Peptides against a protein of PDB entry 3ZOQ. Designs and how they scored, part 102

Target 1, 223 residues: chain A of PDB entry 3ZOQ
Amino acid sequence: QLLQDSWWNQLKEEFEKPYYQELREMLKREYAEQTIYPDSRDIFNALHYTSYDDVKVVILGQDPYHGPGQAQGLSFSVKPGVKQPPSLKNIFLELQQDIGCSIPNHGSLVSWAKQGVLLLNTVLTVRRGQANSHKGKGWERLTDRIIDVLSERERPVIFILWGRHAQMKKERIDTSKHFIIESTHPSPFSARNGFFGSRPFSRANAYLEKMGEAPIDWCIKDL

## One batch from the design tools (peptide; made by RFdiffusion4, then SolubleMPNN)

Design b2_p19_5_s2 (from b2_p19_5, 9 letters changed)
Fold by OpenDDE base, seed 2:
Structure b2_p19_5_s2 (fold): chain B 223 residues (1-223), chain A 19 residues (1-19)
Amino acid sequence: as target 1 above (223 residues)
Amino acid sequence: EEEEEREREEELEAKEQGL
């Protein structure tokens, strides 16, 4: 099966729907004819690293980085050896100011994913050099369903919604059960307007502690 | 609303630049 059991049980019906079949056929053509990121085997890395039941925190991104070797199927994350994009640098700056973590020498957020931080983009693929090139092709419907099934989960989730695009998903989140941390986007264009000083990492851990859950070790070790 | 629109534009610009 495409996904691990916990996610498969939640999403299996989506993969049989016409929209996903159309998306799949589109992706087959795109990967055959164009350079598409991430690697096809990495598309669902967010779901591979973080099971449905293990999700503690969700960080929503828009779509993957569109440069060579960058995207690894996790929002905001880049493969080791890849220069940290500006938004990611700002994330680490806020992390340092928030909870005192050192700036890592790489941009991989896999350690967060392994601890229950679902690093989900709303669109899971992109054509090289063409941001949002796969917008409106069906990914949003699947990722909306991911948000929905998490919202329906009894065990609370923390949603970190940076910027307007992510915040548009707030309507899908049952705020009677789940926590939302909102700020401007970590982008250099918006970070100074509220992202810096928003302290999303300590706030997330404070909620986890209130729920009796282990906090996330947000500090990333050098490679 | 104007601020929201500005933020959407800034996010789009950031994504286009691979930020």
Scores: peptide ipSAE 0.153, ipTM 0.825, DockQ to the pose 0.389
Fold by OpenDDE base, seed 5:
Structure b2_p19_5_s2 (fold): chain B 223 residues (1-223), chain A 19 residues (1-19)
Amino acid sequence: as target 1 above (223 residues)
Amino acid sequence: EEEEEREREEELEAKEQGL
């Protein structure tokens, strides 16, 4: 099956809907005719690394990086050996200032994903060199459903919402059950307006501890 | 409203530039 059992049970109905079938047919054409990122096998990596039941934290991104070899199906993350994008560099700067982690020599956030950090983009594919090229094609409906089924979950989730695009999803989150950490985006254009000093990593761990859950080891080892 | 619009434009520009 396309997804592991825990996510399949939550999302199986979406994959049968016309919008997703249309999206799938569009993607078949796009991958055949264009250079699309990430690799088709990596589209659902966020859901592969983090099961529905294992989600502790959600970090929302917009869409994948559109450069060669960058995207690996995880928001803000880049494959090892890829130069860290500016927003990711700022994430690591805040990580260092927040909890004292060293800046890693790579940009892979897979270690977070394996600990229950769902690194979800709202749009899961992109054309090479064309940011938001797959916006409004059906991904947002699926990813909204992902947010919805997490919001409906009894076990609390922490949503980290950087910037206005992610914050627009706040209305879908039941704040009586779930926690939200908001700041400006880590982009160089907005990071100095509130992202730096927002301490999302220590704040997330403080909530996890309050819930009686194990904190995330946010520190990333060098490769 | 103007501030929100500006922030959105800045974030979009950053994304388009691969930032």
Scores: peptide ipSAE 0.034, ipTM 0.710, DockQ to the pose 0.381
Fold by OpenDDE base, seed 4:
Structure b2_p19_5_s2 (fold): chain B 223 residues (1-223), chain A 19 residues (1-19)
Amino acid sequence: as target 1 above (223 residues)
Amino acid sequence: EEEEEREREEELEAKEQGL
């Protein structure tokens, strides 16, 4: 099967729906005719690294990085050896100021994913050099369902919503049960308007501790 | 509302630039 059991049980019905079959056929054409990111084997990496039951924190992104070698199927994350994008650099600057972590020499957030940080983009593929090229093709319906099944989960989740696009998903989140951390986007255009100083990492850990859960080790080791 | 719209435009611009 496409996903591990915990996610498959939540999402199996979506994969049988016409919209997903149409998306799948579109993706087959796109990957055959265009350079598409991430690698097709990495599309569901967020769900592979973080099981449905192990999700502690969700960080929403829009769609993958559209440059060579960047996207690895995790929001904001880039493969080792790739220059850190400006938004990711700002994330690490806030991480340093928030909880004292050093700036890593790479941009891979896999260590967060392995600890229960679901690094989910709302759109999971993109054409090379064409941001949002796969917007409105069916991914949003699947990723909305991912948010929905997490919202319906009894065990609370922390949603980190940077910027307006992510914050638009707040309507799908049961705020009586789940926690939301909101700020402006880490982009150079928006970071100084509220992202810097928002302290999302310490705030997330404070919620986890209040729930009796282990905090996230947000500090990333050099490679 | 105007600030929210501006932020959305800034995010889109940043994404298009690979930021």
Scores: peptide ipSAE 0.175, ipTM 0.835, DockQ to the pose 0.385
Fold by OpenDDE base, seed 1:
Structure b2_p19_5_s2 (fold): chain B 223 residues (1-223), chain A 19 residues (1-19)
Amino acid sequence: as target 1 above (223 residues)
Amino acid sequence: EEEEEREREEELEAKEQGL
């Protein structure tokens, strides 16, 4: 089975649709002819680490990092031993200022994913060195459905929407049930315009506590 | 609209640069 049962129940119909079959065929060609990230086994890591029912927080990214060894199927996250990209460094700087966490010596956000932070990119694959090369190929339709089924869930979710690309998904989120934390993107180009000082981590935890849920331990231990 | 478009372009540029 491609996905764990909780996600399969929500998404099984999508995988039978023509658009997804076309996407799958495209991806088969791409992985055969090009260097594609992440590894094909890691494409759905966000859904593997965080079940549909266990989602507490969603952090939306655009598409995977396009450099060798970087992408691990989680938005903003990089494999251990990989240099932290600038946006991720800024995420950790805000984390430090927000709740006092130390900056980890690696960039893996797997510990967040395991606690119910869905680290979802809107596009789940990329060609080496070519950002957004798989935009408009079908991933957005699937990931829109992921957002939709979470929005339809009775149990509230916190959506962290950094930058305009992520914020465009706000229209798909039932704000009567779910909470949205918005700021500028953590990118060096935008972080000083609102991301820094936005305190998304403490705000998310405050909402979780209000909902009677356990807060996220956002602090990442060194490896 | 211009600011929103600029922000999207900046995010795209950042992504293209591996940021």
Scores: peptide ipSAE 0.171, ipTM 0.836, DockQ to the pose 0.401

Design b2_p19_5_s3 (from b2_p19_5, 8 letters changed)
Fold by OpenDDE base, seed 4:
Structure b2_p19_5_s3 (fold): chain B 223 residues (1-223), chain A 19 residues (1-19)
Amino acid sequence: as target 1 above (223 residues)
Amino acid sequence: MEEERERLEEELYNQEQGL
């Protein structure tokens, strides 16, 4: 899959490595033999919508939604017309409480991605109905490299790390240059333990303003 | 305690997918 030049320059060496070739061959078999999400054309949507140079904020997820029509290659995001998953509903509840945005009638976060919010899952594909089915197959090594090259970037990035899985990536982030916003996961299990009231959206914009960058318009319009 | 929380967060997130 073709990437923007800025990402290609950062990741081209990874695509030549054996682990990625093995991953690619695995994916060819998986997409041929099973229902895999997202659509193969959407795997790198996070990188398509947000260039390496345009990244302002990173939001890390685990792996794509494994239900039909849900995943669109962006962490936590669902295609329009799809019921909002509980975690996403909680994200919008926090958005409303944090900065007063209305709850949108859809779950697409594409508007964030287009503004420089990299919505990155650590694993970029999944089998239908089988969560984490592509865990440990090579995606984590690529996505670790994505985090690394962002950490190495001179222009600061804001990393929003919800839950322990995302927070384990903190060791890869140069906190002398980059900003971290941490809380519990937005899932119904953990949201009341720190996610609600964490105000990640206003805090991210406060950092952007301090950096002299335009804030993110986090409010999502209805379709 | 923290490892248990992580597993429960992951399990719930996995369960909500496709609902």
Scores: peptide ipSAE 0.126, ipTM 0.792, DockQ to the pose 0.704
Fold by OpenDDE base, seed 1:
Structure b2_p19_5_s3 (fold): chain B 223 residues (1-223), chain A 19 residues (1-19)
Amino acid sequence: as target 1 above (223 residues)
Amino acid sequence: MEEERERLEEELYNQEQGL
């Protein structure tokens, strides 16, 4: 898949490595033999919507939603018309409490992506109905490299790390340059244990303002 | 307890994807 030049320059060496070629071969078989999400054209949507240079904020997810029509290549995001998953509902509840945004009538986070919020899953594909089915197949190595090249960037990035899975990536982030916002996961199990009241949206904007950058308009308009 | 929390968060997130 064709990437923006800024990402291609950062990742081109990865695509030539054996692990990625093996991943690609695996994916070809998977998409041919099974129902895989997201659509193959949407796998790299996070990188398509947010160039390397335009990244202001990173929100890490695990892997795509595995239900029909849900995943659109952006972490936590669902296509318009799709019922908001519980974690996403909690994200919007925190958004409302944090900065007063209304809860949108859809679950698409594309507006964040277009403003420089990299909505990155650590694993970029999944089999229908089989969560983490593509874990350990090579995506993590690529997405680790994405985190690495952002960490190496001189212009600071804000990393929002919800839950342990995302927080395990903290070791890859140069905290002398970059900002980290950590809390429990927005899932119903953990949201009351720290996610609610963590105010990640206002905190992210406070860092952006300190950096002399435009804040993110986190409020999502209805469709 | 942290490992248990991680597992439960992952499991719940995985479950909600099917809703």
Scores: peptide ipSAE 0.087, ipTM 0.773, DockQ to the pose 0.683
Fold by OpenDDE base, seed 2:
Structure b2_p19_5_s3 (fold): chain B 223 residues (1-223), chain A 19 residues (1-19)
Amino acid sequence: as target 1 above (223 residues)
Amino acid sequence: MEEERERLEEELYNQEQGL
C-alpha cells in the first residue's frame, strides 16, 4: 500500500527487508485462500488517517477483530453499523466517566485517528474467526519499528498502553521525551482492576496542553 | 502471576471479538 510521505520516509527501509517481503507473500496467499480482516485496502488505515508528524497519541491494540465487517484497520475500532465489542463499550464507559462524553451509537474511532490518535495494532491482519492467526508472521517487527521511529521523534508522543501485551512495548519508548499512560486492559476481565477510573483521555489531554498542543476531542458524534 | 494475567487478558479479548 502507498503510505503518506511522512510514514514512507520512516518505514521505507522496512519494506525492502526480507521479513516484510515474506510477510507480504504470506498475506497474498492468505487473502487469496482465506477470509482475512481487515480488507487489504484497510490494513494501513492507522497510518493513512494519522501521519507520522501528526501523531499526538498512540493507542496500542493486539490484532484486528476477526468477525465479518468489524475491523477497519484501527485498534479497538469497528465499522459503523457493527455492534460494539465489550472492550470498546468499556472504553466508551471510561470516556463518559472521565470527560463526560456520551456513548456513541457506533464504534468507529476514525474521528480520533483524524486528530492524531494512532490506533495501532501490533498485528495488522487476522483470519476470520481465528484470533492471533497472524501473530509472529512479521507484523510485530514492522509495528515495533513504528513505535521506534515515534520514540525517536523529538516532538513528544503520548502512549496509552492498556494491558500487559501493550505494556511490553514500554521498553521501546524513550520515557525521557514521551509520556506513557498505563492501565489494565478495557476487556471485561481486567477493566474493573484498573482500567475504569484510569482516566486516560483527560490525562492524555493534560499532557497535550502541557506541551502546548491542542487537546483531542475524544467525544464521538452519532452517525 | 503476571504472565498468567496477560494470557487471560489476551484470551478474553480474543473471545469478545466474535460477540
Scores: peptide ipSAE 0.097, ipTM 0.777, DockQ to the pose 0.734
Fold by OpenDDE base, seed 5:
Structure b2_p19_5_s3 (fold): chain B 223 residues (1-223), chain A 19 residues (1-19)
Amino acid sequence: as target 1 above (223 residues)
Amino acid sequence: MEEERERLEEELYNQEQGL
């Protein structure tokens, strides 16, 4: 699927660069020879659901879930009918404690994406059962550029940076224009060390209101 | 040490996904 015009205008130069052409050829081989997630049609779902101009909030993830049927091209999100991964469960627990939302019976964050929450992984594909298998293959250069063009945007963005990997991108963000919400990762290994009680959802909405923008409806309806 | 622990924790979590 073609990117929305707003993203195409920001990223067209990247798609012409050798690194991206090499990445594309690598991906063609990977999808032909192995089971790769997400489905090739879903790789750019974060950009499909949230245009460049409509981005209000960015939530950074590492790479897609590597189990069958899980990844849907959105960070932390899983397709309906898929068991919620531990980090996602903790995200919903914090959501409940922060702003009183009920825990949804599914793990799809598409409703956030449609409201301007860019659910961006730094790496957009993975081999089945092999976490980080597509690390260092070119995705990081593209996704760094996505962060850069958002940082260069005059209209403010809120970046939610959970854990060290996401926080390493802070140096690319112009904090004179943009807001950053940082905490430990929602993983069961780190959530109790700062993620729980960090209240990223209410804090994000407080910034949006300060900017004169409509807040995000973070509550997810049951399917 | 804390930063290294966080990196390890995230990596361990990612490895457990889909099992």
Scores: peptide ipSAE 0.082, ipTM 0.777, DockQ to the pose 0.544

Design b2_p19_5_s4 (from b2_p19_5, 11 letters changed)
Fold by OpenDDE base, seed 3:
Structure b2_p19_5_s4 (fold): chain B 223 residues (1-223), chain A 19 residues (1-19)
Amino acid sequence: as target 1 above (223 residues)
Amino acid sequence: SEKEEEERREQLYNEELGL
């Protein structure tokens, strides 16, 4: 099976649907003919690192980084040794100001994922050098279903929605059960308009504590 | 998109450093 059991039980029906079959065939062509990111084995890393039942927090991104060696199947995250993109730098700046974490010497957010932070892009693949190149090809329907099944879950989830693209998914979230943290995007073009000072990390942990759950250790250790 | 804006800024920064 494509996914671990907890996610497979929630999503297996999607993979049999025509839209996903078409997406799969498209991706086969793309990976054969173009340089596509992330590596095909890393496409579902967000779901591999964070099981359906273990999701505590969701952070939505748009699509993967489209530069060599960057994307690792987690929103905003880059592989170790990769220069931190501007938005990620701003995320770490806010993290430092919010809860006092040091700026890590790498950009991997795997430690968050392993603690229950689902780092989900709405589109899970991209052509090299072509942002949004796989927009509207079927990923959004799958990732909408991921949001839906989390929204339907009885155990509460915290959704961190940075920027307009992520915030468009708010309508899919049952706010009677789940919590939403919204701000402007960490992009240099928007971070000073509300992202900085939004304190999403401490706020998320405050909700987790209120739920009787262990907080996230947001601080990232150097490699 | 906000991501595209980020990438544009990084490009501008790199161009500035290259001058």
Scores: peptide ipSAE 0.036, ipTM 0.686, DockQ to the pose 0.126
Fold by OpenDDE base, seed 4:
Structure b2_p19_5_s4 (fold): chain B 223 residues (1-223), chain A 19 residues (1-19)
Amino acid sequence: as target 1 above (223 residues)
Amino acid sequence: SEKEEEERREQLYNEELGL
């Protein structure tokens, strides 16, 4: 099976649907004919690192970084040794101001994923140098289903929604059960309009503590 | 989108530096 058991039980029906079969065939052509990111083995890393039952926090991204060696299948995250993109730098600046973490010497957010932070892009692949090149090809239907099954889960989830694209998914979230943290996007174009000072990390941990759950250790160690 | 705007800025910066 494509996914670990907890996600497979929630999503197996999607993989049998025509839209996903068409997406899969499209991806086969794309990976054969062009440079596509992330590596095909890393497409579902968000679901691999964070099981359905272990999700505590969701951070939504748009689509993967489209530069060489950047994307690792986790929203906003880059592989070690890769220069931190501007939005990620701003995320770490807010992390430092919010809860006092040092800025790490790398951009990998795998440590968050392993603690139950689902780092989900709404579109899971991209052509090299072509942002949103795989928009509207079927990924959004799958990732909408991921949001839906999390919204239906009895155990509460915290959704961190940076910017308008992520905030459009709020309509799919049962806010009677789940918590929403919203601000402007960490992009240099929007961060000063509300992202800085939004303190999403301490706020997320405050909700977790209120629910009797262990907080996330957001601080990232140097490599 | 905010991501597209960031990527556009980075592209322009790289072009200006000849990268």
Scores: peptide ipSAE 0.038, ipTM 0.682, DockQ to the pose 0.143
Fold by OpenDDE base, seed 1:
Structure b2_p19_5_s4 (fold): chain B 223 residues (1-223), chain A 19 residues (1-19)
Amino acid sequence: as target 1 above (223 residues)
Amino acid sequence: SEKEEEERREQLYNEELGL
């Protein structure tokens, strides 16, 4: 099956809906005619690394990086050996200031994903060199459903919402059960307006501890 | 969006460098 059992049970009905079939047809054409990122095998990596039941934290991104070799199906994350994009660099700067982690020599956030940090983009594919080129094609409906089923989960989730795009999803989150950490986006254009000093990592761990959960080891080792 | 602005900046930088 397309997804692991825990996610499949939550999302299987979406894949049968007309909107997803249309998206699938579009993607078939796109991958055949254009250079699309990430690799088609990596589209659902966020769900592969972090099961529905294992989600502790959600970090929402917009869409994948559109440069060669960058996107790996995880929001903000880049494959090892890829230069860290500016937003990711700022994420690591905040990580260092927040909890004292060293800045890693790579940009892979897989270690977070494996600990229950769902690194979800709202749009899961992009054309090379064309940011948001797959916006409005159906991904948002699927990823909204992902947010919805997490919001409906009894076990609390922490949502980290950087910037306006992510924060617009707050209306879908039951804030009586779930925790929201909001700030400006880590982009160089906005980071100084609230992202720096927001301490999302220590705040997330404080909530996890309050819930009796193991904290996330946010520090990333060099490769 | 903030991400789009970052991407545009990166694109501009790459264009300036001929990348």
Scores: peptide ipSAE 0.032, ipTM 0.677, DockQ to the pose 0.125
Fold by OpenDDE base, seed 2:
Structure b2_p19_5_s4 (fold): chain B 223 residues (1-223), chain A 19 residues (1-19)
Amino acid sequence: as target 1 above (223 residues)
Amino acid sequence: SEKEEEERREQLYNEELGL
């Protein structure tokens, strides 16, 4: 099966739907004819690293980085050895100011994913050098379903929604059960307008503690 | 407004970089 059992039980019906079959056929052509990111084996890394039951926090991104070697199937995350993109640098600056973490020498957020931070893009693939090239092709329907099944979960989830694109998903989240942390995007164009000083990491951990859950160790070790 | 201009810049940046 494509996904681990916990996610498969939630999403298996989506993969049989026409929209996903059309998406799959599109992706087959794209990966054959174009350079597509991430590697096809890494598309569902967010779901591989963080099981449905283990999700504590969700951080939504738009689509993968479209440069060589960058995308690793996790929102905002880049593979080790890759220069940290501006938004990710700002994320680490806020992390440092919020909870005192050192800025890591790499941009991999895998350690967050392994602790229950679902690093989900709304679109899971991109053509090299062409941001949003796979927008409106079916990914959004699947990722909306991911948000929906998490919203339907009895155990609370914390949704971190940076910027307008992510915040558009708020309507799908049952705020009677789940927590939302909203701010402007970590982008250099918006970070000074609310992202910096928003303290999403300490706020997320405060919610986790109120729920009787272990906090996330947001600090990332150097490689 | 300044906020609207910054939001437009944010949108442009996010659309350009896929963030």
Scores: peptide ipSAE 0.038, ipTM 0.700, DockQ to the pose 0.315

